Peptides against a protein of PDB entry 5VVV. Designs and how they scored, part 70

Target 1, 276 residues: chain A of PDB entry 5VVV
Amino acid sequence: FLCGVVEGFYGRPWVMEQRKELFRRLQKWELNTYLYAPKDDYKHRMFWREMYSVEEAEQLMTLISAAREYEIEFIYAISPGLDITFSNPKEVSTLKRKLDQVSQFGCRSFALLFDDIDHNMCAADKEVFSSFAHAQVSITNEIYQYLGEPETFLFCPTEYCGTFCYPNVSQSPYLRTVGEKLLPGIEVLWTGPKVVSKEIPVESIEEVSKIIKRAPVIWDNIHANDYDQKRLFLGPYKGRSTELIPRLKGVLTNPNCEFEANYVAIHTLATWYKSN
Target 2, 276 residues: chain A of PDB entry 5VVV as posed
Amino acid sequence: FLCGVVEGFYGRPWVMEQRKELFRRLQKWELNTYLYAPKDDYKHRMFWREMYSVEEAEQLMTLISAAREYEIEFIYAISPGLDITFSNPKEVSTLKRKLDQVSQFGCRSFALLFDNIDHNMCAADKEVFSSFAHAQVSITNEIYQYLGEPETFLFCPTEYCGTFCYPNVSQSPYLRTVGEKLLPGIEVLWTGPKVVSKEIPVESIEEVSKIIKRAPVIWDNIHANDYDQKRLFLGPYKGRSTELIPRLKGVLTNPNCEFEANYVAIHTLATWYKSN

## One batch from the design tools (peptide; made by RFdiffusion4, then SolubleMPNN)

Design b2_p14_6_s4 (from b2_p14_6, 4 letters changed)
Fold by OpenDDE base, seed 5:
Structure b2_p14_6_s4 (fold): chain B 276 residues (1-276), chain A 14 residues (1-14)
Amino acid sequence: as target 1 above (276 residues)
Amino acid sequence: FEEARERYFKAALE
């Protein structure tokens, strides 16, 4: 069971010292996972093709080493979906080289994120792939296999919540393709019925699990505040029955952008997780 | 890039 934090918000990423402090807190609270997915890290998303500089490499190596020190699984995410051409072998090779670099930093767990992108494929991809889901699954499977089938590999679908599913969760051709064709060792991220789910009913998890043919990892935006700079979410982790735990592969909270605001959010997640 | 962010922001407020 993956339980911890995803740094998955828009806005200023946490600094390395905050991330190290996070790892210490995660260990102390008996959480086990950190997903590196800061939307405004340029080389994570906007400039995903660019290799890390020597200085950035040193920082990431140090961060990954710190995660290991605190027995936190460091999952490196990349979000190529803004402008990747799935059918272009050069793009696939570029993605492979980027993940090779991160592997050299000591990273062993990875994620491919296709959240917050357009559903439309370019003309070249339409000639090769029957659907957007087929394109995403193809590259994800290829990368997963290329990396030697790492123990933890995550996929974030474009339809990552109930409200983004067309026509709905149980009938989504996109999610059906993901479920049927994504290799079984790859985990699927999900935010619940909504982008920000006040509640995640058990029935909603059973529904999505059926179509994706696996228990999801919750990317939980309950405490995310990047979408409203006027708000801080200081309340407890709630609206998730502990009955979800055996029905999930994990829960990663995407909390407030302000690192210092997240004590209650993360601590109460830990309490929730340990309550089963 | 802004469009991607805006889709999330809009949906997060619903």
Scores: peptide ipSAE 0.606, ipTM 0.940, DockQ to the pose 0.933
Fold by OpenDDE base, seed 1:
Structure b2_p14_6_s4 (fold): chain B 276 residues (1-276), chain A 14 residues (1-14)
Amino acid sequence: as target 1 above (276 residues)
Amino acid sequence: FEEARERYFKAALE
């Protein structure tokens, strides 16, 4: 069971010292996972093709080593979906080389994210793939196999919550393709019925699990505040029955942008997890 | 790219 934090918000990323402090807290609270997915880290998303500089490499190696020191699984995410051409072998090779570089930093767990992108493919991709889901699954499976089938590999779908599913969760052709074609060793991220789910009913997890043919990892936006600069979410982790735990592969909370605001959010997640 | 972010922000407020 993956339990911890995803740094997955828009806005200023956390600094390296904050991330190291997070690892100390995660270990202390008996949590086990950190997903590196900061939206405004340029080489994660906007400039995903760009290799890390010597200075950036040193920082990432130090961060990954710190995660290992605190027995936290460091998952490196990349979000190429804004402008990748799936059918172009040069794009696939560029993605492989980027993940090879991160592997050299000591990273062993990875995520490929297709959240917050258009559903449209370019003309070249339409000639090769039957749908957007087929294109995403193809590259994800290829990358997963290329990396030697790492123990932890995550996929974030474009339809990552109930309200984004067309026409709905159980009838989505996109999610059906993901469930049927995505290799079984790849985990699927999900935010619940909504982008920010006030509640995640057990029945809603059973519904999505059926179509994706696996238990999801919850990307939980309950404490996310990147969408509202006037608010901090300081309340406890709630609206999730502990009956969800045996029905999930994990829970990663995407909390407030302000690192110092997240004590209650993360601590109460840990209490929830250990209560099972 | 900003449009994609705005879709998330709008949906997060619903």
Scores: peptide ipSAE 0.616, ipTM 0.942, DockQ to the pose 0.930
Fold by OpenDDE base, seed 4:
Structure b2_p14_6_s4 (fold): chain B 276 residues (1-276), chain A 14 residues (1-14)
Amino acid sequence: as target 1 above (276 residues)
Amino acid sequence: FEEARERYFKAALE
């Protein structure tokens, strides 16, 4: 069971010292996972093709080493979906080289994120892939296999919540393709019925699990505030029955951008997790 | 890129 934090918000990423402090807190609270997915890390999303500099590499190596020190699984995410051409072998090779570099930093767990992108493909991809889901699954499977089938590999679908599913969760051709064709060792991220789910009913998890043919990892935006700079979410982790735990592969909270605001959010997630 | 962010922000408020 993956339980911890995803740094997955828009806005200023956490500094390395904050991330190290996070790992210390995660260990103390018996959480086990950190997903590195800061939207405004240029080399994560906008410039995903760009290799890390020597200086950036040193920082990431240090961060990954710190995660290991605190027995936190460091998952490196990349979000190529804004402008990748899935059918272009050079793009696939570029993605491989980027993840090879991160592997050299000591990273062993990875994620491919296709959140917050259009459902369309370019003309070249339409000639090769029958759907957007097929394109995403193809590259995800290839990368997963290329990396030697790491123990933890995550996929974030474009339809990552109920409201983004067309026509709905159970009838989504996109999610059906993901479920049928994504290799079984790859986990699927999900935010619940909504982008920010006030509640995640057990039935909603059963519904999505059926179509994706696996238990999801919750990317939980309950405490996310990147969408409203006037709000801080200081309340407890709630609206999730502990009955979800045996039906999930994990929960990663995407909390407030302000690192210092997240004590309650993360601590109460830990309490929730341990209460099962 | 900002359009994608805005879709998320809008949906996050719903």
Scores: peptide ipSAE 0.614, ipTM 0.942, DockQ to the pose 0.930
Fold by OpenDDE base, seed 3:
Order: structure tokens, then C-alpha cells, then sequence
Structure b2_p14_6_s4 (fold): chain B 276 residues (1-276), chain A 14 residues (1-14)
């Protein structure tokens, strides 16, 4: 069971010292996972093709080493979906080289994220793939196999919550393709009925699990505040029955942008997890 | 890139 934090918000990423402090807190609270997915980290999303510099490489190696020191699984995410051409072998090779570099930093767990992108494929991709889901699954499976089928590999769908599913969760052709064709060793991220789910009912997890043919990992935006700079979420982790735990592969909270505001959010997640 | 952020922000407020 993956339990911890995703740094998955828009805005200024956390600094390396904050991330190291996070790892100390995660270990202390008996949490086990950190997903590196900061939307405004340039080489994560906007410039995903660019290799890390010598200086950036040293920072990432140090960060990954720190995660290992605190027994936290470091998952490196990349979000190529803004401008990747799925059918172009050069694009696939570029993605492979980027993940090879991160592997050389000592990273062993990875994620491919296709959240917050358009559903439209370019003309070249339409010639090769039957749908957007087919294109995403193809590259995800290829990368997963290329990396030697790492123990932890995550996929974030474009339809990552109930409200983004067309026509709905149980009838989504996109999620059906993901469920049927994504290799079984790849985990699927999900935010619940909404982008920010006040509640995640057990029945809603049973519904999505049926179509994706696996238990999801919750990307939990309950404490996310990047969408409203006037809000700060200091309340406890709530609206999730502990009956979800045996029905999930994990829970990763995407909390407030302000690192110092997240004590209650992360601590109460830990209490929730240990209560089952 | 900004359009992607805006879509998320709108949906997060619903």
C-alpha cells in the first residue's frame, strides 16, 4: 500500500530542504511514498525532453539518496502529454533517454502522467492509434517494459476523476481501453468523483476499479489549494472511510502549496492509514 | 500550457 505525498500542484515547487524535511516527517509518521510531480518544474512537464544539467543531476541524486535514507519510495513522474507525438519513434526514444538519466540518479520507481491535456491527437497519431487512450497505453507499456518492469510504475489517465469521464465512469471508452490494454503491473492514479473530492464513497472506487481492472492509487486533492490562492486547507483528512484501504493500491495526498501548512493534512492521513 | 492550468483550476472549483 503506497501512502504519502504527491508534490503535484501548480505554482512554485518545494525546495530541496523542504522535500528532505518531508521525508523525515513521512518516516516518523510511518508513511512510505513521495511522488515527484511538480507541474511547474520545467523538465517535468513543459520541457520534458530536456536532460538535466550537471547541477540539476547532483540535486536530484542527493534528493533520491535522502529519500532512501528515510526509507521513502521516491517515484519520479514525467508529464509529456502537452506536446508529445506518440507515433514518432524519436519522441519515444527521447522519453527513454530522459528516464535512463533519472535511473542513473538511483531512481527505481516512475510515473507517466497524462492529466490536464487535450483529448485530441495530431494527424500523425490518428494514422497509427485507434484512440487517444490507445496511444497513451502504447507508450506507457513500452516505457514500463523498457525500464525492466519496475516494482512501482504509475499511470495518470486524462480522465482521472468521475467528472472527467465521458459519458461517465462505467461507460467511458477511454477508461475501458486503459483497463483492457494497460499492463497489469502498472498502477492507475485517480482523484475520486471530482478533481477535488469532498468525499470518496466506497461504491465510487468499486465502479472505477471494475472498468480499469485494478485497485487505483488515490491522488487526493482534498488539501490542494493551488486553484485558489485565497484558501488554505488546515483541516483533517476526512470523507474517506477506512473501508477504502483494502480496495486501494494507495493514497498520495497533494496538499497545500505552502509546505509549512501541511502538518495536519499529512499527520491525519497517517492516522487514517494506521487505523485499519 | 496556461490553458491546461486553467482547465484544472476551473474543475477544482466545481
Amino acid sequence: as target 1 above (276 residues)
Amino acid sequence: FEEARERYFKAALE
Scores: peptide ipSAE 0.593, ipTM 0.939, DockQ to the pose 0.947

Design b2_p14_7_s1 (from b2_p14_7, 13 letters changed)
Fold by OpenDDE base, seed 2:
Structure b2_p14_7_s1 (fold): chain B 276 residues (1-276), chain A 14 residues (1-14)
Amino acid sequence: as target 1 above (276 residues)
Amino acid sequence: SDNDIAIEYLKKRY
């Protein structure tokens, strides 16, 4: 069971010292996972093709080493979906080289994120793939296999919550393709009924689990505030029954952008997780 | 919901 934090918000990423402090807190609270997915990290999303410099590499190596020291699984995410051509072998090779570099930093767990992108394939991809889901699954499976089938590999679907599913969760051709064709060792991220779900009912998890043919990892935006910079979400982790735990592969909270605001959010997630 | 749409638009703008 993956339980911890995803740094998955828009806005200024956390500094390395905040991330290290997070690892200390995660360990102390018996949480086990950090997903590195800061949207405004230059080489994570917008410039995903760019290799890390020597200086950036040293920072990431230090961060990954710190996660290991605190027994926190460091999952490196990349979001190539803004401008990748899935059918282009050079793009696939570029993605492979980027993840090879991160593997050299000591990272062993990875995520491919296709959240917050347009559903339209380019002309070249339309000639090769029958749908956007087929393109995403193809590259994800190839990368997963290329990396030697790492123990933890996550996929974030473009339809990552109920409101993004067309026509709905249970009938989504996109999620059906993901469920049928994504290799079984790859975990699927899910956000619940909404982008910000006040509640995640058990029935909603059963519904998505059926179509994706696996228990999801929750990317939980309950404490996310990147959409409203005037608000801090200081309340407890709530609206999730502990009956979800045996039906999930994990829960990763995407909390407030302000690192210092997240004490209650993360601590109460830990309390929730340990209460099952 | 209106909030989901607003979040979608905010997320897509970055």
Scores: peptide ipSAE 0.089, ipTM 0.827, DockQ to the pose 0.361
Fold by OpenDDE base, seed 3:
Structure b2_p14_7_s1 (fold): chain B 276 residues (1-276), chain A 14 residues (1-14)
Amino acid sequence: as target 1 above (276 residues)
Amino acid sequence: SDNDIAIEYLKKRY
């Protein structure tokens, strides 16, 4: 069971010292996972093709080593979906080389994110792939296999919550394709019925699990505040029955952008997880 | 509404 934090917000990424402090807190609270997915980290999303510099490499190596020291699984995410051409072998090769570099930093767990992108494929991809889901699954499976089928590999669908599913969760052709064609060793990220789910009913997890043919990992936006800079979410982790735990592969909270605001959010997630 | 949050969230992401 993956339990911890995703740094998945828009806005200023956490600094390396904050991330190391997070790992200490995660270990202390018996949490086990950190997903590196900062949307405004240039080489994560907008410039995903660009290799890390020597200085950036040293920082990431140090961060990954610190996660290991605190027994935290470091998952490196990349979000190529803004401008990748899925059918272009050069793009696939570029993605492979980027993930090879991160693997050299000692990273063993990876995520490929297709959240918050346009549903339209380019003309070249339409000639090769039957749908956007087919394109995403194809590259995700290829990357997963290329990396030697790492123990933890995550996929974030473009339809990552109930409100983004067309026509709905149980009938989504996109999620059906993901469920049918995504390799079984790849985990699927899900935010619940909404982007920011006040509640995640058990029945909603049973519904999505059926179509994706696996238990999801919750990307939990309950404490996310990147959408409203005037708000801090200082309340406890709530609106999730502990009956979800046996029905999930994990829960990763995407908390407030302000690192120091997240004590209650992360601590109460840990309490929730240990209460089962 | 929570849909408004999702729409605002999307509008900040695009």
Scores: peptide ipSAE 0.090, ipTM 0.814, DockQ to the pose 0.546; fails the geometry check
Fold by OpenDDE base, seed 4:
Structure b2_p14_7_s1 (fold): chain B 276 residues (1-276), chain A 14 residues (1-14)
Amino acid sequence: as target 1 above (276 residues)
Amino acid sequence: SDNDIAIEYLKKRY
C-alpha cells in the first residue's frame, strides 16, 4: 500500500529542505511514499525533453538519497502529454533518455502523467493509434518495459476522475482501453468522483476498479489549494471510509502549496491509514 | 463548489 504525499500542485514547488523535512515527517508517521510531480517544474512538464543540468542532478541525487535515508519511496513523475508525439520514435527515445538520467540519480520508481491535457491527438498519432488511450498505453508499456519493469510504476490517465469520464466511469472507452491494454504491473492514479473529491464512496472505487482492472492509487486533492490560493485547507483527512484501504493500491495526498500548512492534512492521513 | 472552481482552474491551464 503506497501512502504519503504527491507534490502535484501548480505553483511554487517546495524547496529541497522542505522535501527533506517532509521525508522526516512521513517516516515518523509511518508513511512510505513521495511522488515528485510539481506541475511548474519546467523539466517535469513544459520542457520534459530537457535533461537536468549538473547542478539540478546533484540536487535530485541528494533528494533521492534523503528519501532512501528516511525509508521513503521516491517516485519520479514526468508529464510529457502537452506536446509529445506518441508515434515519433525520437520522442520515445527522448523520454527514455530522460528517465535513464533520473535512474542514474538512484531513482527506481517512476510515473507517467497524462493529466490536464486535451483528449486530441495530433494528425501523425491519429494515423498510428486508434485512440488517445491506445497512444498513452503504448508509450507507457514501452517505457515500463524499457526501465526493466520497476516495482512501482504509476500512470495518471487523462480521465483521472469521475467527472472527466465520457460518457461516465463504467462506460468510458478511454478507461476501458487503459484497463485492457495497460500492463498489469502499472498502477493507475485516480482522484475519485471529482478533481477535488469531498467524499470518495466505496462504490465509486469499485466502479473504477472494475473498468481499469486493478485497484487505483488515489491522488487525493482534498487539501489541494492551488486552484484557490486565498484558501488554506487545514482540516483533517475525511470523507474516505477506512473500507477503501483494502480496495486501493495507495493514497497520495496532494496538499496545500504552502508546505507549513500541511501538518494536519498529512498527520490525519497517517491516522486514517493506521485505523484499518 | 470547490470542485467547480478546480475544474474551471484546470480548464484554464491547458
Scores: peptide ipSAE 0.089, ipTM 0.830, DockQ to the pose 0.937
Fold by OpenDDE base, seed 5:
Structure b2_p14_7_s1 (fold): chain B 276 residues (1-276), chain A 14 residues (1-14)
Amino acid sequence: as target 1 above (276 residues)
Amino acid sequence: SDNDIAIEYLKKRY
């Protein structure tokens, strides 16, 4: 069971010292996972093709080593979906080289994110792939196999919550393709019925699990404030029955952008997880 | 909800 934090918000990323402090807290609270997915990290999303500099490489190696020291699984995410051409073998090769570099930093767990992108393929991809889901699954499976089938590999769908599913969760052709064609060793990220789910009913997890043919990992936006940075979400982790735990592969909270605001959010997630 | 729509629009703009 993956339980911890995703740094997955828009806005100023956390500094390396904050991330190291997070690992200390995660270990202390018996949590086990950190997903590196800061939207405004240029080499994560907007410039995903760009290799890390020597200085950035040293920082990431130090961060990954710190995660290992605290027994925290470090998952590196990349979001190529803004401008990747899925049918172009040069793009696939570029993605492979980027993930090879991160693997050399000592990273062993990875994620491909296709959240917050247009649900349209370019003309070249339309000639090769029958749908956007087929294009995403093709590259995700290829990357997963290329990396030697790592123990933890995550996929974030473009339809990552109930409100984004067309016509709905149980009938989505996109999620059906993901469930049928995505290799079984790849985990699927999900935010619940909504982007910010006040509640995640057990029935809603049973519904999505059926179509994706696996238990999801919850990307939990309950404490996310990137959409309204004038607000801080300081309340406890709530609206999730402990009956979800045996029905999930994990829970990763995407908390407030302000690192110092997240004590209650993360501590109460840990209490919730240990109460099962 | 108004928040989900706002998030969807904001996330598409970044």
Scores: peptide ipSAE 0.081, ipTM 0.822, DockQ to the pose 0.385

Design b2_p14_7_s2 (from b2_p14_7, 10 letters changed)
Fold by OpenDDE base, seed 3:
Structure b2_p14_7_s2 (fold): chain B 276 residues (1-276), chain A 14 residues (1-14)
Amino acid sequence: as target 1 above (276 residues)
Amino acid sequence: SDNEIAIEFLKKKF
């Protein structure tokens, strides 16, 4: 069971010292996972093709080593979906080289994120792939296999919540394709009925699990505040029954952008997790 | 709420 934090917000990423402090807190609270997915990290999303510099590599190696020291699984995410051409072998090779570099930093767990992108494929991809889901699954499976089928590999669908599913969760052709064609060792990220789910009913997890043919990992935006700079979520982790735990592969909270605001968010997640 | 829908759309726009 993956339990911890996704740094998955828009806005200023956490600094390396904050991330190391996070690992210390996660260990102390018996949480086990950090997903590196900061939207405004240039080499994560906008410039996903760009290799890390020597200085950036040293920082990431140090960060990954710190995660290991605190027994935290460091999952490196990349978000190529803004401008990748899925059918272009050069793009696939570029993605492979980027993940090879990160693997050299000692990273063993990875994620491909296709959240917050346009559903329209380019003309070249339309000639090769039957749908956007087919394109995403194809590259995800290829990368997963290329990396030697790592123990932890995550996929974030473009339809990552109930409100984004067309026509709905149980009938989504996109999620059906993901469920049917995504390799079984790849985990699927999900935010619940909404992007920011006030509640995640058990029935909603049973519904999505059926179509994706696996238990999801919750990307939990309950404490996210990147969408509203006037809002700070200091309340406890709530609206999630502990009956979800046996029905999930994990829960990763995407908390407030303000690092120091997240004590209650992360601590109450840990309490929730240990109450099962 | 309209705000939650707006949030869902705002995340897609960034």
Scores: peptide ipSAE 0.090, ipTM 0.789, DockQ to the pose 0.345
Fold by OpenDDE base, seed 4:
Structure b2_p14_7_s2 (fold): chain B 276 residues (1-276), chain A 14 residues (1-14)
Amino acid sequence: as target 1 above (276 residues)
Amino acid sequence: SDNEIAIEFLKKKF
């Protein structure tokens, strides 16, 4: 069971010292996972093709080493979906080289994120792939196999919540393709019925699990505030039955952008996880 | 609520 934090918000990323402090807190609270997915890290999303500099490499190596020191699984995410051409072998090779670099930093766990992108493929991809889901699954499977089938590999679908599914979760052709074609060792990220789910009913997890043919990892936006910088979500982790735990592969909370605001959010997630 | 729809729409547009 993956339980911890995704740094997955828009806005200023956490500094390395905050991330190290996070790992210390996660270990203390018996959480086990950190997903590196800061939207405004240029080399994560907008400039995903760009290799890390020597200085950036040293920072990431230090961060990955710190995660290991605190027994936290460091998952490196990349979000190529804004402008990748899935059918272009050069793009696939560029993605491979980027993940090879991160593997050299000592990273062993990875994620491909296709959240917050348009559903339309370019003309070249439409000639090769039957749908956007087929294109995403193809590259994800290829990368997963190329990396030697790492123990933890995550996929974030473009339809990552109930409200994004067309026509709905159980009838989504996109999620059906993901469920049928995505290799079984790849985990699927999900935010619940909504992007920011006030509640995640058990029945909603059973519904999505059926179509994706696996238990999801919750990307939990309950404490996310990137969409409203006038608000801090200081309340407890709530609206998730502990009956979800045996039906999930994990829960990763995407909390407030303000690092120090997250004590209650993360601590109460840990309490929730241990209560099962 | 209208705010929840706006939030979902904002996350899609960032």
Scores: peptide ipSAE 0.092, ipTM 0.805, DockQ to the pose 0.326
Fold by OpenDDE base, seed 1:
Structure b2_p14_7_s2 (fold): chain B 276 residues (1-276), chain A 14 residues (1-14)
Amino acid sequence: as target 1 above (276 residues)
Amino acid sequence: SDNEIAIEFLKKKF
């Protein structure tokens, strides 16, 4: 069971000292996972093709080593979906080289994120792939196999919540393709019925699990505040039955942008997880 | 609510 934090918000990323303090807190609270997915990290999303500099490499190696010291699984995410051409072997090779660089930093767990992108493929991809889901699954499976089938590999679908599914979760052709074609060793991220789910009913997890043919990892936006910088979510982790735990592969909370605001959010997630 | 729709759209626009 993956339980911890995703740094997955828009806005100023956390500094390396904050991330190291997070790992110490995660270990202390018997949480086990950190997903590196800061939207405004240029080399994560907008400039995903660009290799890390020597200075950035030293910082990431130090961060990954710190995660290992605290027995926290460091998952490196990349979000190529803004402008990748899935059918172009050069683009696939560029993605492979970027993940090879991160593997050299000592990273062993990875994620490919296709959240918050347009559903339209370019003309070249339409000639090769029968749908957007087929394009995403093809590259994800290829990268997963290329990396030697890592123990932890995550996929974030473009339809990552109930409200984004057409016509709905159980009938989505996109999620059906993901469930049928995504290799079984790859985990699927999900935010619940909504992007910010006030509640995640057990029945909603049973519905999505059936179509994706696996238990999801919850990307939980309950404490996310990137959409409203005037608000801090200081309340407890709530609206999730502990009956979800045996039906999930994990829960990663995407909390407030302000690192110092997240004590209650993360601590109460840990209490929830241990209550089973 | 209109705010929930706005939140879902804001995430898609960034």
Scores: peptide ipSAE 0.098, ipTM 0.810, DockQ to the pose 0.339
Fold by OpenDDE base, seed 5:
Structure b2_p14_7_s2 (fold): chain B 276 residues (1-276), chain A 14 residues (1-14)
Amino acid sequence: as target 1 above (276 residues)
Amino acid sequence: SDNEIAIEFLKKKF
């Protein structure tokens, strides 16, 4: 069971000292996972093709080493979906080289994120792939196999919540393709019925699990404030039955952008997790 | 709520 934090918000990423303090807190609270997915890290999303510099490499190696020191699984995410051509073998090779570099930093766990992108494929991809889901699954499976089938590999679908599913969760052709074609060792990220789910009913997890043919990892936006930086979500982790735990592969909270605001959010997630 | 619709719309714009 993956339990911890995703740094997955828009806005200023956390500094390395904050991330190290996070790992210390995660260990202390018996949480085990950090997903590196800061949207405004240029080499994560906008410039995903760009290799890390020597200085950036040293920082990431230090961060990954710190996660290991605190027994936290460091998952490196990349979001190529803004401008990748899935059918172009050069793009696939570029993605492979980027993830090879991160693997050299000592990273063993990875994520491919296709959240917050347009559903429209380019003309070249439409000639090769029967749907956007087929394109995403193809590259995700290829990368997963190329990396030697790492123990933890995550996929974030473009339809990552109930309200983004067309026509709905149980009938989504996109999620059906993901469920049928995504390799079984790849985990699927999900935010619940909504982007920010006030509640995540057990029945909603049973529904999505059926179509994706696996238990999801919750990307939990309950404490996310990137959409309203004038608000801080200081309340406890709530609206999730502990009955979800045996039906999930994990829960990663995407909390407030302000690192200092997240004590209650993360601590109460840990209490929730240990109460099962 | 109107806020939830606004949130979903804002995330889709990023």
Scores: peptide ipSAE 0.094, ipTM 0.810, DockQ to the pose 0.346

